# Peptides against a protein of PDB entry 8BZL: the designs that were tried, part 86

Target 1, 228 residues: chain A of PDB entry 8BZL
Amino acid sequence: SYDRAITVFSPDGHLFQVEYAQEAVKKGSTAVGVRGRDIVVLGVEKKSVAKLQDERTVRKICALDDNVCMAFAGLTADARIVINRARVECQSHRLTVEDPVTVEYITRYIASLKQRYTQSNGRRPFGISALIVGFDFDGTPRLYQTDPSGTYHAWKANAIGRGAKSVREFLEKNYTDEAIETDDLTIKLVIKALLEVVQSGGKNIELAVMRRDQSLKILNPEEIEKYV
Target 2, 242 residues: chain B of PDB entry 8BZL
Amino acid sequence: SRRYDSRTTIFSPEGRLYQVEYAMEAIGHAGTCLGILANDGVLLAAERRNIHKLLDEVFFSEKIYKLNEDMACSVAGITSDANVLTNELRLIAQRYLLQYQEPIPCEQLVTALCDIKQAYTQFGGKRPFGVSLLYIGWDKHYGFQLYQSDPSGNYGGWKATCIGNNSAAAVSMLKQDYKEGEMTLKSALALAIKVLNKTMDVSKLSAEKVEIATLTRENGKTVIRVLKQKEVEQLIKKHEEE

## One batch from the design tools (peptide; made by RFdiffusion4, then SolubleMPNN)

Design b1_p13_5_s2 (from b1_p13_5 with H2S S3F N4A)
Fold by OpenDDE base, seed 5:
Structure b1_p13_5_s2 (fold): chain B 228 residues (1-228), chain C 242 residues (1-242), chain A 13 residues (1-13)
Amino acid sequence: as target 1 above (228 residues)
Amino acid sequence: as target 2 above (242 residues)
Amino acid sequence: SSFARPLDEELLP
């Protein structure tokens, strides 16, 4: 009965709907984020798109603003809602505060949104985790992660989705100052991390890069293969 | 009846609020937080459970939050709920400062949050916050203060108290060892280490697993300081030598 | 503890 009730505690103090939302994230395609010195990189596992599916419709990396982008794992429909709300907030912030959001600010906004959906009986949790990357106005690269509960933390590197454990283990071993010394090395690190769980190389990876004072760049498969 | 367990903000036939009780149960499984009031200051000591290599920020304060220049809190329970409540505390304190041009009194800040907590136990479509808080502060009205609040919106002032895992045992130890009127901050720190060593389910207490903050007055100003790992190590070492 | 940080184990390093 407790597992069917939205946003109620079990006798043991569990929020089952939040736990089940986390299970939805575990079933999601793997996403990886790495903060370099002057670069942030997101990589996502491409699900084998049915031959007839338009690849444009299955983007797991999206811009929230000129200085912030996110990748997600879990329910795509839920992600769209979060992305749209975040984009509106980014624009609102520019209008009201006259500056772009910090990566922390928009992460906190998303986290608060998620948390509210875990506390209202009329709503279920979002079935998504997100990696949010970007640059603050001072040029500092940032990486944050959020989960269905609305928790968030800053990371040097992290992974979410079905292959997250293996990818994190790889990153824990290989994330060093030397490994992120250059933009190219940072990109290579992300690709290598994803290849721990993704078969068939660059064709099954979506990769995005944001450099200081530059917009989000999605790498094409040919560009990815140069790093493999 | 399971009906009363699955809905927020309703009384059982026995007059119990099961969702509040279950929220308290969740807190019982959270990391231990301890507060001790001394004559010359007040402290919070909290268990750190999650140390991750890839974290960007060295969590100097995983469970201890500065609220304003005169107050801090520690949290036991659901992290996301705690983040919402600590942010609200900061906003309340800031709004008060802007409105009255003076810091909010400690008890008034605690009460304001407790009203919010209570509302989440009474209004339909909401669940209780799965969080208890310890508050430390100084104000001109009562000096150094320690408060505890729970998911129901209840609060109380304390000389020493504990929330989270093994809190009942910790409180018992505090009652035994706390010397009213004679407690220095130094002795309070020693007591905190003693209690945490016994209440944390760890074979050996390590500085990486303990977060401590002190609130003192220096030259007519409040100073909130998180102890460095080396300072905590020294406290643990002293305890092991006794 | 699952209560302090209800994160999926796969989301924790």
Scores: peptide ipSAE 0.009, ipTM 0.520, DockQ to the pose 0.039; fails the geometry check
Fold by OpenDDE base, seed 2:
Structure b1_p13_5_s2 (fold): chain B 228 residues (1-228), chain C 242 residues (1-242), chain A 13 residues (1-13)
Amino acid sequence: as target 1 above (228 residues)
Amino acid sequence: as target 2 above (242 residues)
Amino acid sequence: SSFARPLDEELLP
């Protein structure tokens, strides 16, 4: 029945619900990811946390496992569903395979989940894009991006959300081997990239770093200001 | 476009979920509910609209629901939807208790329901719940907590917040008067009365039109108490004298 | 408009 088909092809071959989900992503806060030599960095624009809101509950960067973290742009509730399923998969993989997931594996899992929601009757696409970063078991840093369609690609650096175009343009110009030569330079690159679209400096940036064999570290505002 | 209004929750060309937004608009017409977090407790204050003399229930709470021994919630929106969601919250909490032999952490209960709400925005043949909730609770992880959730399945923790009618104005007032780190339950109660007096569409605030519940810790146990009408009257009187 | 802004205020026009 045509009535149950949420995501259908248009006469010109477009999946409008996927495209419209991408528009939802474009309205989301900007997120940026950069792969360094031995570090991966995620940054997200913080909208001024409403006065009286608990900042703890407004985190846009989350761990999927000890070796993988994710930032997203788009619908927060949709993101939570994806995050929860990804976490379960990461744990399941550890139990069944006895090794942590590769960043590519969990990205592919998330991408497959998203794709199924674009093809299943009675389901709308997820209104999120994600930047997934981490380390493979061999110590290789990875950065992947997923979109509402379920596509995924590996990146050196990328951005999603409202300011993604400007941030990407900045990264295309400034991402060099020299710019990521050290962990600190890599962090600085992410901050500079976000500052292209964020007005109020370090106070409006959430920044997370993951180094080889280390857990995700969320930088506090004071730590961020040191790089500005 | 009418095409996006009549069917399963789908994205508009602009990337909006209109059915969710419309559900939120419906909540804006519901009675006001406030939540305020204090150092020594947390409270809910809600507008009571159904004042029927013929109500047989002596302990009738129209908008405040006990979920378990450590949590309560207040609802704004469609009553039938609220009843379904509050029942589900109780079931989730009970199942967790049975499975793990400990109370469910506050945020986990909130997120569990929020995932259900979200599902009703994503799966075909479902409409969003026309309900926002305020949650108050205590757990060993974060102590006293206040959460808000909406029809989208999004949630957040708050020091103070409001849902329902004139919620924006109420939030503005809370932002002005809430003193972070210095809020006692007593001061929170006074603030709740102050805000309700200004935001409710009533000429004069009366105890009959206000429900207040407090959540405190006594001797290592959570105590959820609905204030008696006389206690609410005293709070109103005190406010009128200031 | 006094719409209870969805917590996803970022997605509202």
Scores: peptide ipSAE 0.022, ipTM 0.633, DockQ to the pose 0.627
Fold by OpenDDE base, seed 3:
Structure b1_p13_5_s2 (fold): chain B 228 residues (1-228), chain C 242 residues (1-242), chain A 13 residues (1-13)
Amino acid sequence: as target 1 above (228 residues)
Amino acid sequence: as target 2 above (242 residues)
Amino acid sequence: SSFARPLDEELLP
């Protein structure tokens, strides 16, 4: 019964609306995240922007706070809602606790929000998965992944979206302590991982880097090409 | 019947709550969790299914959660639902501590969560939580305790029980091998390994696929400890030699 | 020998 956007259990114990939301994520552009020693890196597949579309309007990597960044796969409109709420929570936390959120804290907030939309009547699940990266106040780099169900886990590296399987297989083979020994090697690992699914090289990759005690930096295409 | 399957948790003409039944079906597909009460402690043993090389090992336990200094739980079912419920348990326990300046009794914490679960089966606009929990704890009223709760909000105290995949078979085995009044934590650990070996549908039980936590009392304090992989390996090895 | 305090079986499906 598609007429009621109610996430209910099937007779066999499935939440079909959550599963279908996961299918929506699988249709999304690929995103990858890698945690290095003193760096976190997000990479996203750029869809061939229609020749007349402003490339600046299709940002799939966004800051939630000064110390936390998020990439997503799936429905962009859904992502906007999650991002806005997460940003408000980050600011609220700074005001009430006088410290920035931990990456785990904001991930848990987002996960709880997603989960709520899987139980509330008249609401559908969010059609997004997210990679959330950043630094805790102690300088520890973190990477988390969330899905439409509201499940979240910490990762060394992960991928979401259409090419996620291939990218994960690559990361499982190539993620080693040696491969993340330096910031540059970590960046190179992310680029190589994305190139498993992106045909047109560095021009179709969006890359964001957050180093310890530094703000989010989005790399330009020329900077990306230096790592290819 | 189909109309009642797709709506908010309501009674069927036959008086059944199908959404609760279907939530319990979802739990049947989850990894196995065992709880065993001993004279000198309680334990939880859980199947670990997510062995991913890229997972950050910082997770103390995937399926076993510390609730407070005196209680822990394990979960079977939907992970996101479990996360919400475990957070609520922690909040309830903290609020009680702040209000009464003493730890919440084990059964009261279980009951408080069960009331929440029940509400999600009765009030419109909600679905049941697709989660069963095992609770282990110690309090001054009843000592060591083991509880089980399900999506309906029902709960009970147990000497030994199982939730998740092959739970019925596990419970049958526990009934056969559990020796009332003679159960030590050591014997309980051995029993847990024995039951998991038969219920996890794996040719060989490996330490990587099992999480075990124990709750004991030492010097008048509760100690909750997750066993190290090496300790679990030793338990498995001992079982294979028997 | 009560292996378990009886769950209210009426609430079980």
Scores: peptide ipSAE 0.010, ipTM 0.510, DockQ to the pose 0.053

Design b1_p13_5_s2 (from b1_p13_5 with H2S S3F N4A)
Fold by OpenDDE base, seed 1:
Structure b1_p13_5_s2 (fold): chain B 228 residues (1-228), chain C 242 residues (1-242), chain A 13 residues (1-13)
Amino acid sequence: as target 1 above (228 residues)
Amino acid sequence: as target 2 above (242 residues)
Amino acid sequence: SSFARPLDEELLP
C-alpha cells in the first residue's frame, strides 16, 4: 500500500525519510546556541516579520521549564508537538521526582520521542533539529543538540538550520575561554555568529538568555543592538 | 521527484511535504477570505461563490462560522474538510468551557486545531486538510485577535491577512494601506471592501457575493455580527464614491 | 557511511 509513510532502510542502509527530514531542517531558519561560564544563550534568525504579523506568535525560542529552553530549526508545527510533550514531561518529572529535569534528561526524552517516530509504521520523522539549553540543579550550564534521527550530543556551541555551516565555522574559530569569560561576551559571541548569516543586523535576531539561577530572558531589539 | 508527490506524510528528498504544499495550492483556488484587526474590533470578509437561487436555506454565512461566544472563523478550501474542522473547533471550545468554566483563550483554540492539522501531515494513511482558516476573537488576555492557520498546522497572529484566491495580492494591499495603531473597525471595513474589490475577479463587487462579520465588545460582552446585505451594499457604495 | 549521521558531528566537545 503506497499510502503509508514508512521509514525503511534503503538497500544501501539509508533511512531516507530521516535524511529528508534533515533536509527540512537545513531549510529552516538558523538557530545558534552557546554555553558560557554561567550563562546559556540561544539566538534565532527572525525572518522579516511581515509588517502585519504579530511578533508574539512568531517565537522560535520556547521555555520547556524554568531551567530549560529550546530553539529549533525546521517544521514549526512539528516543533510545537515536541515542545508540548517536553513541557508535560518536565512537569511530570517535578511531580514524580520532586526536582526539575536535567538538561540531558529532557534532551534524551525528546531524542527518544524523535527516534520512535523514525521507527513507527504510519509515522514520519519530525522535521526538526533542536538546541536545548539550560541549567542543571547544580548550576551547571548545558547545551544539547538533537536531530530528526533522535541522536543527541552535548556541545559548547552549535548551530542548526540554513546558515548552520557558516555559523559553526565562525564558532569554531571564535569560541575561546576568553570569548565566554563574561555573560556579555557570550551574548556578543552569539550575536556575531548569527550576523554571519543574518542580513539587516540585530532587528532580525531573536535572542534568549538564561543565567545561572535566573529565568529565561528574551532580549528586545534594543538590548540586542547594544551588543552588535 | 514525482514519486513523492502522491504520497501523504512523506518527505521529499529536498525535505518538502508535497501533500501539504498541494493542499495549500488547492486553497489558493478557493474563495478569498480576509481578516483585519482594529482597535475597537476585528472583522472577517469572505467571498461567497455559491449563489444558488434555488437554495431553500438562505445561508447567511457560507464561509463564516461562529465557534463560541467570543470567536468566529472563516475558511478557504475543501468544504467537507472545513466542516470537520469547524465542528472540531466548536467541540474543543465547548469541552474547555465545561472543564474550566471559562472560555478558551483564542490562541489556545487555534493551537489545538493546528495540532490536529499537524497530525494529519505526520500520521500515515492520512492526508492534510485542504483548508486554511482565519480566526477572529476576543479574550481577556490579549483582547481582539486575528489568527491564520494552514494545512501544515502552522499558525500566526496578524493585524491583517488574507487566504484563498489572490491572497498574495490582497496581503500586499493590506500592507500598504493598513495603518498601525489608527485602524478603526469602520476603517477596517472600508479597507476590506477595497481589497476584495481588487482581489475578486469581478467587474463590480456586489453585496450578494460578500460576507462580512464583525466582532466587537459591547457592555463587557463579545458581539459577533454578520452584516446584513444592505449594510454591505452601503460599504460598497461608499467605496465606489471614493 | 550511509547512515543518517548527526548533521553536526564537527563540533563535538
Scores: peptide ipSAE 0.005, ipTM 0.597, DockQ to the pose 0.028; fails the geometry check

Design b1_p13_5_s3 (from b1_p13_5, 4 letters changed)
Fold by OpenDDE base, seed 5:
Structure b1_p13_5_s3 (fold): chain B 228 residues (1-228), chain C 242 residues (1-242), chain A 13 residues (1-13)
Amino acid sequence: as target 1 above (228 residues)
Amino acid sequence: as target 2 above (242 residues)
Amino acid sequence: SSFARPLNEELLP
């Protein structure tokens, strides 16, 4: 009975709906984020698109603002809601505070949103984890991760989704100052990490890069293959 | 009846709020947090469970939060709930400062949050926060203070207390070893290490698994300091040598 | 001293 109840504790102190939302994330396509010195990189596993499906319509990496982008794992529809709310907040912040959000700020906003959906009756948790990357106004690259509970942390590198464990293990071994010394090396690190779980090389990877004072750039397959 | 278990703000026939009790169970599984009041300061000591190499180094404190210049807290329970509550504490403290041009008294801040916690046990459509907090602070009214609050919105002042895993055993040890009126911050730190060593579910206490913050007064100002890993190592070493 | 940072929204119903 407790597993079907929205936003209630089990007798042993579990929030089953949050745990189940985390399971939904684990079924999602793998996403990886890495913070370099002056670059942030997101990589996402592409699901095999049906031959007639427009690949352009399935983006798992999106901009929240000019200085912030997000990748997610889990329910795409849930992600759209979070993304839209985050975008509105980014715009609102620019209007009211006259500065862009910090990566932490927007992460906290998203985290708070998620948390509220774990505590309000009639609402289920969001079935998504997110990697949020970008640059603060001072030019510091940031990487944050959020989960369905609304927990968030800053990372040097992290992964979410079905292959996250393997990707994290790879990153724990290979993330060094030398490995992120250049933008190209950082990109290569992300690709290599994702290739631990993605089959058929660069064709099945979506890769985005944000450099200091630059907009989000999605790499094309040919550009990705140069790093493979 | 299980019907009372699924509704967050309903009394059982016996007058129990099961969702509050279940929230307390969630806290019981959380890492241990200790608070000890000394004559010359207060401290929080917390178990660090999340040790990941890929965490950004900026996040050195997992469970200890600065609330304002005169107060800090430690949390046991659901991390996301804790983040929400710690943010609210900071907002309350800031609003008070802006309104009254003086820092909020420690107990008033604790009470304000406890009212929020209580509301989440009484108003429909809300679940209790799965979080207990220890608060340390200084104010001009009562000096150094230590408080504990739970999901029900109850709070109390303490000389020493513990929340989270093995809290009952920890409290028993604190009662045995705490010397009222004679507790220095140094002795409190030693006591914290002693209790954590016995209550944490680890074979050996290591500095990487312990966070300690102290609150002292220096030159008429409150100083909140998180101990460096080396300092914690020294405390552990001293304990092992005794 | 690295203290964990806050969330922005008011908790009061």
Scores: peptide ipSAE 0.014, ipTM 0.518, DockQ to the pose 0.123; fails the geometry check
Fold by OpenDDE base, seed 4:
Structure b1_p13_5_s3 (fold): chain B 228 residues (1-228), chain C 242 residues (1-242), chain A 13 residues (1-13)
Amino acid sequence: as target 1 above (228 residues)
Amino acid sequence: as target 2 above (242 residues)
Amino acid sequence: SSFARPLNEELLP
């Protein structure tokens, strides 16, 4: 019965709607994030773009600001709401504080937003997890992950979505200082990690890279194939 | 699944939003709407289901709505919900025009409505809209565009797509016959008739049962035109001769 | 919000 209500505690102390939102995330396309030395990389599984679908409209990696980007797994419409709110906050911060947000700041904002939707009557949780990457103004690369509960943590590498378990296991084995020694090796690590769960190679991967003092770059399929 | 039918849109144990899925199922029973993007234009074709001789107002477009000078949409699903959403689209477009002194970009209008749809799936005391929409438009950023949105607030751009009754079969046919990069508006119209003829549950396709609108550019202006019944008859006749 | 960019807006170069 408790699973039918707006997010309430079960007798056992569970927030079922949050847990069920996490199940929605697990059905989402896989996303992976890796923090290198001077680079952050996001990779996502391209859903087989339906024939006749415009690929432009199927993006799972988006910029929140010039120094921050996000990938998500779960409900796309929910993600759009979160992204829009985050973008507004990033701009507001620039206007009021006269500096760009730190990656931690915007992550905390998103996490707080999610948390409120788990506690407010008449709202369901957001059915998304996010990987948020970027650079702080001091040039430090950051990777954060948030889930439907509104929790967030900093990571060296992480994955979300349907293949997240396999990708995380791969990263746990292969993420070393040597594996991220160069930008190219870091990119290769992300691609290899995604290939654990993505069939048909580089054509089904979307990859974005952000280097220190550079804008977000989305790699084209040909560029991705060079690392396969 | 049945346990989640009667309440505000909540997650099932499997992470599904059943109220959204049920809204999509309701749309599957609605009249067929097609959209096809061409190099020189974009079109909507919709099934007319309510042909009542006693209707005082001959609605030339039951399912196709002009949103502004550069955009139109077609709807599949609950008519009352569709009316609310199409009105909201018009309001959003007008507010943007007033604020920025230029027409709203097509995708921005679509996303604005999709955010509303999404909200009705997340906030208590609301149900999802039982409506899918096809949007056609032109803007200076991307030229001719075709979008589809559903009750979840998801949307996507398409070269060709279908919503409503027999949409899966229609999409399959479109995938087979759509020639990317070579699609003219003329060929798109022919394709629309071909697909409708096969997917509509009618023995013979008639012009009275089909609404078609085209969006083109003429002399630097967008032209949205609903085809006359005679024009549709000619398209049907041409298809029957092939 | 005036700052809401569509998800599919070209990532600022």
Scores: peptide ipSAE 0.011, ipTM 0.691, DockQ to the pose 0.033
Fold by OpenDDE base, seed 3:
Structure b1_p13_5_s3 (fold): chain B 228 residues (1-228), chain C 242 residues (1-242), chain A 13 residues (1-13)
Amino acid sequence: as target 1 above (228 residues)
Amino acid sequence: as target 2 above (242 residues)
Amino acid sequence: SSFARPLNEELLP
């Protein structure tokens, strides 16, 4: 019964709308996140931008606050709604608590929002997974992942989207304390992980780096090529 | 029947709430959680299914949540639903503490959440929570307590119980082996391992796949402790030697 | 018997 966008249980206990939203995520461009010692790195597969499309308009990595960044896989329009609400919450928290959000706090907020859309009548789940990275006020780097169900976990490294399985398999093999010993090695790990699923090398990768006590930096293609 | 399956939680012609039943079915596929009440404490034991190498180890417990200084819970079912409910439990407990300047009694906290669960089965525009909970706690009224709640908003106090996968078999085993009035926390831990070994459908129980928390009283204070992996290994080893 | 019937069994008709 597709006529009612109501997430209900199947007789066998499945929430099909959530599962279908997860399928929408699997169709999305691949995103990867890695937590280093004093760095967090997000990488996203650049979809072949139509020759006439402005590359600047297809940002899949966005800041939620000065200390937190998010990449997503799935429906871009859904992501925009989540991002906007998360940004408002980050600002509200700064005003009320006089401190920036922790990465866990904002992740929990996003997760709760997603979960609510799986229980509310007349709403469908968000067709997005997200990787949320940043630094807590104590300088601890964090990486979280959320899915359409509203589930979230902390990760050392993870991937979402089309190539997520292959990227995760790579990370499971290659994520070691030695592999993240330096900022440069951590960046290299993310690039290598994405190259498992991206055919055209560094030109089709968007990479964002947040170092301890530094703002989000998006690497240009030339900077990425130095790590390949 | 099919028309009632796809709508908000309404009664079927036969008087059944299919969405509640289906939510309970979802819980049956979740990892096993056990609760056992002893004379000197209460414990939760839960199956840990998410053993992923890339998980950040900072999460000490995936399925066991501290609610306040005197209570903890374990969850079986949809993780996202569980997160919402555990947050609500914490908020309810905190609001009570602020209002009355004393900890919320265990049963009152359980009841408050059960009312919320029930509302999600009765009011339009909502689906049931796909979660059952076990609650352990201590209060000055009843001492050590163990409760179970389900998606319907029903709850009950127990000496020992199980939720999630193979819960019926686990409960049967608990009925056979639970010695009323003689249960120590040590014996309860041994019983938990025995039951989990039979219910987790694994050839060998490993400490990596089991989370255990104990709630005790020390010097007039409640102590909630998650057992270390080494402690769980020792319990498993002891069981294998018996 | 202090082992009440599992709540789940009471809800199943």
Scores: peptide ipSAE 0.008, ipTM 0.524, DockQ to the pose 0.071

Design b1_p13_5_s3 (from b1_p13_5, 4 letters changed)
Fold by OpenDDE base, seed 1:
Structure b1_p13_5_s3 (fold): chain B 228 residues (1-228), chain C 242 residues (1-242), chain A 13 residues (1-13)
Amino acid sequence: as target 1 above (228 residues)
Amino acid sequence: as target 2 above (242 residues)
Amino acid sequence: SSFARPLNEELLP
C-alpha cells in the first residue's frame, strides 16, 4: 500500500525520511545558541515580519519551563507539537519528582519522541531541529541540540537552519573564554553570529536570554541594537 | 521526483511536504476570503460563488461560520473538509466552555485546530485538509483578533490578510492601504470592498457575490453580525462613488 | 558519498 508513510532503510542503509526531514530543517530560519558562564542565549532569524503580521504570533523561541527554553528550525507546526509535549513533561516532572527537569532530561525526552516518530509505521519524522538551553538546578548552564533523527548532544555553541554552516564557522572562530566572560559579551557573540546570515541588522533578530536564577527574557529590538 | 508527489505524510528529498503544498495550491483556486482587524472590531469578507437560484435554503453565509459567541471563521478550500474543521472548532470551543466555565481564548482555539491539521500531515493514511481558515474573535486577553491557518497547521495573527483566489494580490493591496492604529471598522469595510473589487475577477462587484461579517463589542458583549445584502450594496455603491 | 552527515557535526570542544 503506497499510502503509508514508512521510514525504512534504503539498500545503502539510509533512512531517507530522516535525511529529508533534515533538509526541511536546512530550509528553516537560522537559530543560534550559546552557553556563557552564567547565561544562555538563543537567537533566531526573524523572517521579515509581514507588515500586517502580529509579532506575538511569530515566536520561534519558546519556554518549556521556567529553567528551559527552546529554539527550533524547520516546520513550525511540528515544533508546536514537540513544545507542547515537552511542556507537559516538564510539569509532570515537577509534580512527580518535585524538582524541575534538567536540561539534559528534557532534551532526552524530546529526542526520544523524535526517534519514535522515525520508527513508527504511519508516522513521518519531525521536520525540526531544536536548540534547548537552560539551567540545571545546581545553576549549571546547558545547551543541547537535537535533530529529526532523535540524536542529541551538548554544546558550548551551535546553530541550526538555513545559515547554520556560516554561523557555526563564525562561532568556531570566535567562541573563546574571553568572548563569554560576561553576559553582555555572550549576547554580543550571538548577535554577531546571527549577523553573518541575517540581512538588515538587528531588526530581523529574535533574542532570548536566560541568566542564572532568572526567568527567560526576550529582548526587544532596541535592546538588541545596543549590542549590535 | 514525482514519486513523492502523490504520497501523503512523506518528505521529498528537498524536505518538502508536497501534499501540503498541493493542498495550499488547491486553496488558491477557492473563493477569496479576507479579514481585517480594526480598533473597534474585526471583519471577514468572503466571495460567494454558489449562487443557485434554486437553492431552497438561502444560506446567508456559505463561507462564514459562527464558532461561538466570541468567534467566527471563514474558509477557503474543500467544502467537505471545511465542514469537518468548522464542526471541530465548535466542539473544541464548547468542550472548553463546559470544562472551564469560560470562553476559550481565541488563539487557543486556533492552535487546537492547527494541531489537528498538523496531525493529518504527519500520520500515515491521512491527507492534509484542503482548507485554509481565517478566524476573527474577541477575548479578554488580547481583545479583537484575526488569525489565519493553512493545511500544514501553521497559523499567525494578522492585522489584515487574505486566503483563496488572488490572495497574494489582495495581501499586497492590504499592505498598501492598511493604516496601522487608525483603522476603524468603517474604514475596514471600505477597504474590504476595495480589495474584493480588485481581486474578484468580475467586471462589477455585486452584493449577492459577497458575504461580510463583523465582530464588535457592545455593552460588554461580543456581537457577530452578517451584513445584509442591502448593507453590502451600500458599501459597494460608496466605493464606486470614490 | 551522499551520507547525510549528521547536521550536528560535533563542534569539538
Scores: peptide ipSAE 0.000, ipTM 0.608, DockQ to the pose 0.029; fails the geometry check

